# Peptides against a protein of PDB entry 6IDX: the designs that were tried, part 177

Target 1, 380 residues: chain A of PDB entry 6IDX
Amino acid sequence: KELAKLSADVTFATEFINMDGIIVLTRLVESGTKLLSHYSEMLAFTLTAFLELMDHGIVSWDMVSITFIKQIAGYVSQPMVDVSILQRSLAILESMVLNSQSLYQKIAEEITVGQLISHLQVSNQEIQTYAIALINALFLKAPEDKRQDMANAFAQKHLRSIILNHVIRGNRPIKTEMAHQLYVLQVLTFNLLEERMMTKMDPNDQAQRDIIFELRRIAFDAESDPSNAPGSGTEKRKAMYTKDYKMLGFTNHINPAMDFTQTPPGMLALDNMLYLAKVHQDTYIRIVLENSSREDKHECPFGRSAIELTKMLCEILQVGELPNEGRNDYHPMFFTHDRAFEELFGICIQLLNKTWKEMRATAEDFNKVMQVVREQITRA

## One batch from the design tools (peptide; made by RFdiffusion4, then SolubleMPNN)

Design b2_p19_5_s4 (from b2_p19_5, 15 letters changed)
Fold by OpenDDE base, seed 1:
Order: sequence, then C-alpha cells, then structure tokens
Structure b2_p19_5_s4 (fold): chain B 380 residues (1-380), chain A 19 residues (1-19)
Amino acid sequence: as target 1 above (380 residues)
Amino acid sequence: MEGFIERLKKITRKVISSE
C-alpha cells in the first residue's frame, strides 16, 4: 500500500527502478501463486505500484515478459471476485496496448472483445470505463487488416446493445471518463468510413453506374419490374435518363458518376443515397418527387445535397481524425443502430429538404442552406 | 527502501523456488 502510494513520486520511482524494484513486481505477478496470506490485497497494490512506476516513462513497456502478459490477461478473461485486481489489470493492458505494438499483438492473441463485453454488464462504472478504454486501445492499435474484424465485432448488435442498455440507459449519471471513452469509440467507428470517403467513383465501372441507375429506377419506375436490365437504351432512353438525373438533382445530368469523383466524400455519398433509397424508400421517393415536380426554381437538388451533406457529416464527425483528449461529446443514437451513419444521413437529408423549403431557397442559396443545416446539426 | 526491496526479492525467490 505504501509502495503503491510512493510510486506516484518520481524521485521514489527512479530510486526503486534503479534498484530493480520493477523486476521484482513483475516476478510477483508472473508467479501467480495464491499461497500468500492476503494475496488479493497484495496483488492489487503490486499492480497499482507497477502502473504508477511505468507511468513515469522511465522503463519501456517492452521489458515485460510474455508470462506477465498472460497472467494479467488471465485476470481479465477469467471470472474473478476481486474487482480491484480486474480494474488494475484492465488499466495495465490498456497501457501496454497504447505504448507498444509488440505488446498489442501479444494481448490481441490472449483477449477478445467478446471477453471484455462481460465487464460492461456490471454495475461498476469504473470497470465499464476501463473495459471500453481497452476496447478502444485495441481498436486504435489494430492493423488495417484486423480493423475491419474489430469493426464487425463492434457492429455486432451485442456490444452496441450492451453499451446502450448498461451504460447509456443505466440508472447512474455518466461520468466524464466514460463519456470520453464513448466519444473515442464513436470516432474510431466512424474512421472505418474513411476508405469509402476517399474512394473515387470510376465512371467506367458498370457496377457503380448500375447503382446510380437503381436510384433513378426507385425514384421514377417504382412500379416497373427490376428485370429491365439497363439494356442498350435508344437515344430517346438516354435523353430520358438525362432528364431524370436532372430531376434527381445531380450536377452532371449527362454522367452523374462524375459527381462522385470528388473525394471527400467519394463513394460514401453514393452508399448513403442507396441506403436511403432501399431502407427508407418512401422517404427517398417523397424527397425526390417533391422536388422533381417543381418548375418554380425552388427545387432542392437531391443529388448535390446528398453529396455535400455526406461531406459535411464527415467533417462534423471528424472522419479520418484521431480522437482528441478532453472531448466527451458522444451521440447515443449511434448505439441504437448498426448503420448509424446512414441513419444520421437519412435524418439530416430530411432536415435539409425541410430547411430548403422554409427558406424558399433557389440554387443560388445552396451554400447558405448548407450553413444553416450545419448549425442545426451541430446544436442538436 | 532497501529493506523493502530485499524483502520483496526474498519473497519472490521463495515463491519462484516453490514451484
């Protein structure tokens, strides 16, 4: 206990480390032997002292043995009665993951996100916070090839549901530390959109062109059998499509694919439009048809608006940026749905369409409408 | 401080040697 307290002092830490004290602490953990009287209390203080000593940055985290890592991981992966050991073990693993890529690899082999979910179901908010912090650390340090797997694990309805029900909708006020970890988790989740946000549409890719054609079909041919493959349309059909793409509000009415060559938001805007058209078809059709029937120059250009809104949402959500320390602004709605970004887009595009009507906007007012919508989204 | 470290070293050695 006294060692754990004194380990926060840099002078004491330096002297203790110079005397190989940290090696002694690691060996105590490595032994795993419950033979000592008051082992749990002693272990909790040992882990505290170890953390405080390592936080001085005097000793590299790479000094720890694989046996030490396995022992700490064992305290997290196994049902333990001692909350104090669990809390410190989660904090040690978080620090290991954050400070060393080599330690990340070893820890990622010993612990799964699924094992950490059990620690979210407890009433102790500190344990919940450290469990999310470790999930966030693992997500942040995951190589690109494994990041998608972690994303899929997060997109698993289970983790989101557990966070929503046991943390966000819990009977206890959310502390600043938990709010920060929820913010971090959201930022890391939205960073998975970066690839699509930076993917340019290839105007020659037929599969991508077929998506744009599907948007047209859903809006204007909703009663027509999907079996009409976009065959070699006669010149009249091409001219008809140009009119339809104008009514959809694309900037390039001849080749709407060109509107998706700008990055950001690239293909992510097309993904959002397709999601809206398929999942919220009635809303999509309503927005498109309300503007396609207008001859008064007050039509809201859906295609252009969807692209610029997607870009704006990426900017607001800081897609591709690292989480900032001290921020705690999280949105509970992102835990309610697996496709939370696309659902947010669907809400915001309706808000944009409403705001456009209320302002009696024309195409010249486009940037002004977007600014008003930005203010509405950021104040919500 | 030295006495505590020596005590820890002694405990650790005992624990490691008993396995």
Scores: peptide ipSAE 0.000, ipTM 0.339, DockQ to the pose 0.027
Fold by OpenDDE base, seed 3:
Order: C-alpha cells, then structure tokens, then sequence
Structure b2_p19_5_s4 (fold): chain B 380 residues (1-380), chain A 19 residues (1-19)
C-alpha cells in the first residue's frame, strides 16, 4: 500500500527502478502464489505500484515476460476474480497494447473481444470503462485487415448491443471516463470509413458505373412497364440516360462517375446513395421524383446534395482523425444500428431536402442550404 | 530505501521458494 502510494512520486520511482524494484514486482505476479494470507490485497497493491512505476515512462513495457502477460490475461479471463485485481489487470493490458506492438500481438492471442464483453454486463461502471478502454486499445493497434474483421464480426454487433443496453441505457449517469471511451470507440468505428472516403471513383470501372446505373434504374424504371424497353438505337438511350442523370441531380449529366472523383468523400458518397436506394427505396424514389418532376428552378439536386452531405458528415464526425484525449462527446444513436453512418445519411438527406423546400432554394442557394443543414445537424 | 528493497527481495524470495 505504501509502495503503491510512493510509486506515484517520480523521485521515488526513479530510485526504485534503479534498484531493480520493477523486476521484483513482476516476479511476484509471475509466481501466481495463492498460498499467502491476504494475497489478493498484496497483488492489488503490487499491480497498482507496477502501473504507477510504468507510467513514468522510465522502463519499456517490452521488459515484461510472457509469463507476466499470461498471468494478467488470466486475471481478466477467469471468473470470480477480485474487482480490484480485474480493474488493474485491464489497465495493465490496455497500457501494454498501447505502448508495444509486440505486446499487442501476444495479448491479442490470449484475449478475445468476446471475453471482454462479459465485463460489460456488470453493474460496476469502472470495470465497464476499463473493458471498453482495452477493446479500444486492441481496435486502435490492430492491423487494418484485423480492424475490419473486428468491426464486421458478430462480436462487434453484439458489443454494440451490450454497450447500448448495459452502459448507455443503464439507470446511472455516464461518468466522464466512460463517455471518453465511448467517444474513442465511435471515432475508431468511423475511421473504418476513411478508405472509402479517400477512394476516387475510376470512371472506366464498369462495376462502379453499374452502381450509378442501378441508382437510375431504381429511381426511374421501378414503375416502368417492361413493355417500354426502348428498342430504339444506342444514341437515343445515351441521350435518355443523360436526362435521367440530370433529374437525379448529378453535376456531370453525361458522366456521373466524374462527380465521385473528388476525395473526400469519393466512393463513400456512392455507398451511401446505394444504401439509401436499396434499404430505404421508397424514401429514395420519393426524394428523386419530387425533384425530377419540377420544371421550376427549385429542384434539389439529389446527386450533388448526397456527395456534399457525405463530405459534411465526414467533417462533423472527424473521419480519419485520431481520438482526442480531451473529448467526451459520443452519439448514442450510433450504438442503435450496425449501419449507423448510412442511416444518419438517410435522415440528413431528408432534412436537406426539407430545408431546401422551406428555403425555396435554387441551385445558387446550394451553399447556404448546406450551411443551414450543418447547423441543424451539429445542434441536434 | 535500501532496507525496503532488501525486504521486498526477501519477501519475493520467500514467495518464490514456497512454491
């Protein structure tokens, strides 16, 4: 206990480390000896002193043995561990993952996100916070291929549901530390969109062009009797499609693929449009047809609006930015759905279309409408 | 401080030797 308190002092820590004091503490953990009276209390203070000493950054985390890592991981994976040991063990694992890629690899082999989810299903918010912090550390330090796997896994959907039901909807105030970890998890989840946000459309890629054609098909051919398949020549079809792409609100009516060459938002805008068209088809068709049937200069250009809205949402959500230690702002709505970004886009595009109508906007007012919509989204 | 480290080493040795 006294050692744990003194270990917070940098002068004491420096002298203690110079005397190989950390090695003594690590060996106490490695021994795993349960035979001592008050072992749990001794271990809790040992782990506290170890953390406080390591926080001075004098000793590399790579100095820890594989036996030490396995013991700490064992305290997290074993049922009925003392709460004080569990909390410190989660914090040690978090620090190991954050400070060493070599330790991350070893820990990722010993612990799964599924095991950490069990620590979210408790009434202790401190344990929940440390468990989310370790999940965030593992997610942050995972290779790109593994991050995507973690995000797509059933474990992530389950994690989201558990966080929503046991943390966010819990009958207790969310503390600042938990709010920060929820913010971090949100930022790390949205950073998975960065690749698509920075992917330029290749105007020569037929598969990408087929997606744009599918958007046109869903908007305009869903009601068309198959009897009006235009049997007439290829040129009339091209002219017809140019009209359809104009009605769909693309800036480049001849080659809409050119509208997706700007990054951000690149292909992410097309992904959002396709999601809206497939998952919320009635909403998509309504928005497009309400504007395509207007002969007045008050049509809201859907394609342009979808692109600029996607870019705006990426800016608001700070897609591609690392989590800031000073921020605690998280959005509970993003824990309600697996495709929360695309659902947010679907809500915001309807808001944009409504705001456009209310303002009686023309194409010249586009930037003013976008500013009003930005204010509406950021104040909600 | 030296006496404290020696005590810790002694405790650690006892813990390790008792297994």
Amino acid sequence: as target 1 above (380 residues)
Amino acid sequence: MEGFIERLKKITRKVISSE
Scores: peptide ipSAE 0.005, ipTM 0.361, DockQ to the pose 0.029
Fold by OpenDDE base, seed 5:
Structure b2_p19_5_s4 (fold): chain B 380 residues (1-380), chain A 19 residues (1-19)
Amino acid sequence: as target 1 above (380 residues)
Amino acid sequence: MEGFIERLKKITRKVISSE
């Protein structure tokens, strides 16, 4: 207990480390010997002293043995561990993951996100915080292939539902530390959009062109009896499509694929448009048809608006940026839905369309409308 | 699903009504 307190002092820590004291603490953990009547209390203080000593940055985290890692991971995976040991073990694992890629690999083999989810179902907010912190650390340090798997695990309604029900909707005020971890988790989740945001459309990819054609079909052919497709020659059909792409509000009416070659937002804008068209079809059709029926130059260009809105949302959500220390601004809404970004887009595009009408905007006012919409979104 | 859209619609309505 005194050692744990003294270990917070850098002078004491330096002397103790120079005396190989930290090695003694690691060996105490490695021994796993429950032989002492007060083993749990002693272990809790040992882990505290170890954390405090390592926080000085004097000793590399790579000094820890695989046996130490397995013991610490064992305290997190075992159901009947003292709360004090569990808390410190989660913190140690977090620090190991953050400070060493080699330790990350070893820990990722010993600990599953599913095991960490069980620690979110407790009433102790500190344990919940350290459990999310460790999930965040694992997510941050995961290679790209494993990051998608973790995203899928997060997208699996279970983690989000547990965070929502046991943390966000808990009867306890959220502390700053928990708010920070929720912020970090949100940022890391949005960073999964970066790939699509930076993916240029290939104008020669037929599958991607078929998505744009599907957007046209949903907007204009969904109400038209397929029997009245006029058998008009290939040129009339191309001219008809050019008109339809103009009515959809694409900048390039001849080849709308060119509008998605700019990154950001690249293909992410097309993904949002397709999601809106399929999941919120009535809303999509309404927005498109309300603007396609206007001849007064007050048409809101849906295609251009969707692209620029997607870019704006990426900027607001800081997609591709690393989590900043000291930030605690999380949005509970993003924990309520699997496709929260696309749903946000669907709401914001309706807001944009409404704002455009209220401002009686023309194509020249586009940037002004976008600025007003940005302010509306950021004040929400 | 309904509660999220309603909440965002409520926020959006509040923002629009405050101008």
Scores: peptide ipSAE 0.020, ipTM 0.464, DockQ to the pose 0.017
Fold by OpenDDE base, seed 4:
Structure b2_p19_5_s4 (fold): chain B 380 residues (1-380), chain A 19 residues (1-19)
Amino acid sequence: as target 1 above (380 residues)
Amino acid sequence: MEGFIERLKKITRKVISSE
């Protein structure tokens, strides 16, 4: 107990570390010997002292043994562990993950996000905070392939539902520390969009061109009576498609793929458009047809608007930026849906279309409309 | 404080309900 308190002092910590004190503490954890009458209390203070000593940055986290890691991971994975030990063990694992890629690899083998989810279902907000902090650390330090897997696991209705129901909608006020961890988790989740945001469309990729064609098909062929099968020759078909791409509001009516070569938002804009077209087909068709039937130059160019809106949303959400330690602003909506970004896009594109109509905008007013929409989004 | 997104949801509900 005194050691744990004194370990917060850098002068004491330096002297204690110089005396191999950390090695003694690690060995106490490694021994796992329940032989002492107050083992749990002693262990809690040992872990506190260890954490406080390591927080001085004097000793590398890589000094810890595999046995130590397994013991700490064991305390997180075992249901009957003292709350005080669990809390410190979560904090130690977080620090290990953040400070050492080698330790991350070892910890990621011993602990699953599924095990950490169990610690979110408790009434103790401190445990919940440390559990999310460890999830965030694992997510931050994961290789890209594992980050996607973790995101898919996070997208699993279960983790989001648990965070939403037990943390966000809990009967307790969210503390600043928890709000920060929720913010971090949100940022890390949005950073998964960075790859698509920075992916240029290849105009020669047939699969990507087929997506643009599918957007056209959904907009224009879904209402067409099957009797008007486009049996007319290849040239009439090309001319027809150019007209359709103009009606879709692409900037490049001849080759809409060129509109997706700019990064950001790259392919992410196409993903959003496709999601809208498939998941919210009625909304998509309505937006496109309302603007395609206009001969008055008051048509809202859907394709251009979707691209610029996607870019704007990425800017507002700071996609690709690291979480800032000073920020605690999280958006509960992003915990409500697996495809929360695409759903946000679907909302904002309707807002844009409405705002365009209300302003009686023309193509010359495009930037003004986008600015108004930005203000509407950011003030909301 | 209703976060940005709850306000956005309200705006969306209002937009959808007014259409």
Scores: peptide ipSAE 0.020, ipTM 0.506, DockQ to the pose 0.017; fails the geometry check

Design b2_p19_6_s1 (from b2_p19_6, 14 letters changed)
Fold by OpenDDE base, seed 3:
Structure b2_p19_6_s1 (fold): chain B 380 residues (1-380), chain A 19 residues (1-19)
Amino acid sequence: as target 1 above (380 residues)
Amino acid sequence: SSFSKRLAEIFRKLVEEEE
């Protein structure tokens, strides 16, 4: 206990480290001494002293053995571990993941997000906070190939639902520390959109062009009897499609794929449009047809609006930015749905369409409408 | 945050308009 308290002092820590004191502490944990295992309080103070000593940055985290990592991971995975040991073990694992990529690899093999989920289903907010902090560390330090797997594990309705039900909708005020971890998790989740946001459409990719064609099909052919595919010449069909792409509100009516070559928002805008068209088909068709039937120059260009709205949402949500330690502003809404960004897009595109009508806007007013919509989204 | 409150309000209004 005294050692743990003194370890917070940099002068004491320096002298203690110079005496190989930290090596002694690690060996005590590694040995799994019956003394430390029988006295949870002594182990908790040992882990506290270790963490406080390491926080001075004098010793590299790479000094820890695989046996030490396995012991700490063991305290997190064991049922009925003392709360004080569990908290410190989670904090040590977080620090190891954050400070060393080599330790990350070892920890990622020993601990699964599924094991950490059990620590979210508790009444102790501090344990929940440390569990989310470790999840965030694992997400942050995951290599790009594994980030999607972790994202899929987060997008697994289970983790999101547990955070929503046991953390956010808990019968207790959310502390600043938990709010920060929820913010970090949200930022890391939005950063998964960055790849698509920065992906340019290839106008020559037929599969991507087929998505744009599918948007047209859903909007205009859903009610057309499949029998009237008249064999009318390829040119009339091209002219028809150009008209349809104009009615969809693309800037490039001849080749709508060109509208998705700008990054941001790149392919992410097309993903949002396709999601709206497939998941909220009635809403999509309504928005498109309401504007396609207008000859009064007050048509809201859906395609252009969807692209610019996607870009605006990425800017508002700071997609691609790293989490800031001073921030704790998370949005509970994003924990309510697996595709919360696309759902937000679907809401905001309706708001945009409404605002366009209310303003009696024309194509010349486009930037003014977008500014009003931005204010509507960002101002409380 | 003010933004979180606004998003929540937007969602609430949309749910109320669907109901």
Scores: peptide ipSAE 0.027, ipTM 0.495, DockQ to the pose 0.018
Fold by OpenDDE base, seed 5:
Structure b2_p19_6_s1 (fold): chain B 380 residues (1-380), chain A 19 residues (1-19)
Amino acid sequence: as target 1 above (380 residues)
Amino acid sequence: SSFSKRLAEIFRKLVEEEE
């Protein structure tokens, strides 16, 4: 206890480290000494002293043995661990992950997100905070190939729903530390959109062109009387599609794929359009048909609007930016749905369409409408 | 944040307009 308190002092820490004191602490934990295992309070203070000593940055985290990592991971994975040990063990693992890529690899093998989820289902907000902090650290330090797997684990209804129900909707105020961790998790989740945001459409990719064709089909073929089988001529079909793509509000009516070659938002805009068309089909059809039937130059170009709105939402949500240590602003709404970005898009595209009508906008007013919509989204 | 409250309000209003 006294050692743990003194370890916060840099002068003491320096002298203690110079005496190989930190090595002694690590060896005590590694050995799983009966003394520390039987006296939870002594172990908790040992882990506190270790963490406080390491926080001075005098000793590299790479000095930690695999045996030490396994012991700490063991305390996190054990169902009947003392809360004080669990808290410190989570903090140590977080620090290891953040400070060493080699330790990240070892920890990622020893601990699953599923094990950390159990620590979110508790009444202790500090434990919840450290559990999310470790999840965030693992997510941040994950290599790109594993980041999608972690993303899928986060997108698993389970983690999101647990955070929503046990953390955000808890009967207690969210502390600043928890708010920061929720912010970090949100930022890391939005950064998964970066790949799609920066993916250019290939106009020669038939599969991608088929998505645009599917958007046309959903908008126009669902209401078309089956008796008007589109007649024989390939040229009439091409001319028909060009008209349909104009009615969809694409900038390039001949080849709408060209509208998705600009990054940002690249393919992410097409993903949002397809999501809207499939999940909110009635809303999609309504928006498209209301504007396709207009001959008064007050048509809202859906395709162009969807692209620019996707870009705007990425800018508002700061997609691709790293989390800042000083920020605590999280959006609870993004924990309410698995596809919260696409749902936000679906809401904002309706807002855009409404605003366009209310302003009696023309194509020349496009940027003004987008500015008004940005203000409507961002201004409280 | 003010932004979070605004987003929540936008979501609420749009859900209420669809009901």
Scores: peptide ipSAE 0.029, ipTM 0.504, DockQ to the pose 0.018
Fold by OpenDDE base, seed 2:
Structure b2_p19_6_s1 (fold): chain B 380 residues (1-380), chain A 19 residues (1-19)
Amino acid sequence: as target 1 above (380 residues)
Amino acid sequence: SSFSKRLAEIFRKLVEEEE
């Protein structure tokens, strides 16, 4: 206890480290001595002293042995561990992951997200915070190939639902530290959209063009048999499609694929449109047909609006930016649905369409409408 | 110094608890 308190002092830490004191602490943990195993309080203070000593940055985290990592991971994976040991073990693992890529690799082999989820199902908010912090650290330090797998694990209805039900909807106020970790998790989740946001449409890719054609089909051909092969369009059919793409509100009526060559938002805008058209088909058709039937020049161009709205949402959510240590603002709505970004788009496109009508906007007012919509979204 | 003695005593206790 006295060691743990004194370890926060840089002068003490320097002298203790110079005496190889940190090596002795690591060996005590590694040995799993009967003394430390029988006296949870003493182990908790040992781990506290270790953390406080390492926080001075005098010793590299790479000095930590595999045996030490396994002991700490063991405390996290055990179903019946002292709360004080568990909390410090989670904090040690977080620090290891953040400070060493080599330790990340070892920890990622020893600990599963499923084990960390069990620590979210507790009443102790401090444990929940450290569990999310470790999840965030693992997510942040994951190589690009594994990041999508972790993302899929986050998209697992289970982690999201547990965070929503046990953390966000818990009977306790969210502390600043937890709010920060929820913010970090949210930012890291939105950064998964970056690839699609920066993917340019290839106007020559038939599969991508078929998605645009599907948007047209859903809007205008809801009763027509899908048997009409999209490729064999006579010149009359091409002219018909140009009219349909104009009614959809694309800027390039001849080749709407050109509207998705701008990054951001690239293909992410098309993904949002397709999601809206498939999941909220009634809303999609209503928005498109209501504006396509107007002859008063007050038509809201859906295609252009959807692209610019997707870009705006990416800007508001800071997609592709790293989380800031001073921010604690998170949106509970993003924990309510697996496709929360696309659902947000679906709400915001309706807001845009409403705002366009209320303003009696024309195509010349487009930027003014977008500015008003931005203010409406950011004040909500 | 009193500080060095305290460090030595802490270290001694940690080593004695490992044996």
Scores: peptide ipSAE 0.000, ipTM 0.328, DockQ to the pose 0.034
Fold by OpenDDE base, seed 1:
Structure b2_p19_6_s1 (fold): chain B 380 residues (1-380), chain A 19 residues (1-19)
Amino acid sequence: as target 1 above (380 residues)
Amino acid sequence: SSFSKRLAEIFRKLVEEEE
């Protein structure tokens, strides 16, 4: 206890480190000392002293052995561990992951997200906070090739549902530390959209063109079976499609694929449009047809609006930016659905369409409508 | 400090007793 308290002092820490004190602490943990295992309080103070000493940044985290990592990971994976040991073990693992890519790799082999989810089901908000913090650290430090796998693990309905039901909708007020970790998790989740946001459509890719054709089909041919392959269209059908693409509100009526070549929002806008058309078909058809039947120049161009709205949402959500330590503004809505960004898009596109009508906007008012919609989204 | 040395020595002994 006294060591743990004194370890917060930089002068003491420097002297203790110079005497190989950290090495001694690590060896005590590595040995799995029956003494430390029998006295949970002594182990908790040992781990506290280790953390406080390492927080001075005098010693590299890379000094820790694999045996030490395994012992700490063992305290996190065991069901009958003292809460005080568990809390400190989670904090140590978080610090290891954040400070060393080598330690990240070793920890990622020893701990699963599933094991960390078990610590979210407890009533202790501090344990929940450290568990999410470690999840966030693992997500942040994941190699680019593994980020999608990690994302899929986070997109698991289970983690989202557990956070929603046991953390956000828990019987306790959310503390600032938990709010920050929820914010970080949200930011890291939105950063997965960056790839699609920066992906240009290839106008020559037939599969991508077929998505645009599917948007047209859903809007105008909703009762017709998809059996008519798009390739056999007579010149009259091509001219008909140009009219349909105009009615859909694309900027390039001849080749709507060109509207998705600009990044941001690139293919992410097309993903949102397709999601809306498939999942919220009635809403999609309504928005398109209400504007396609107008001859009064007050039509809201859906295609253009969807692209610019996707870009705006990426800007508002700061897609591609790293989480800031001072922020704690998370949106509970994003934990309610697996496709939360696309659902937000679906809400916001309806808001945009409504705002366009209320303003009696024309194509010249487009930027003004977008500004009003931005204010409505950011003040909500 | 003399206390830091003493703590280091205590921990060293604890490690040596388990080897």
Scores: peptide ipSAE 0.007, ipTM 0.372, DockQ to the pose 0.032

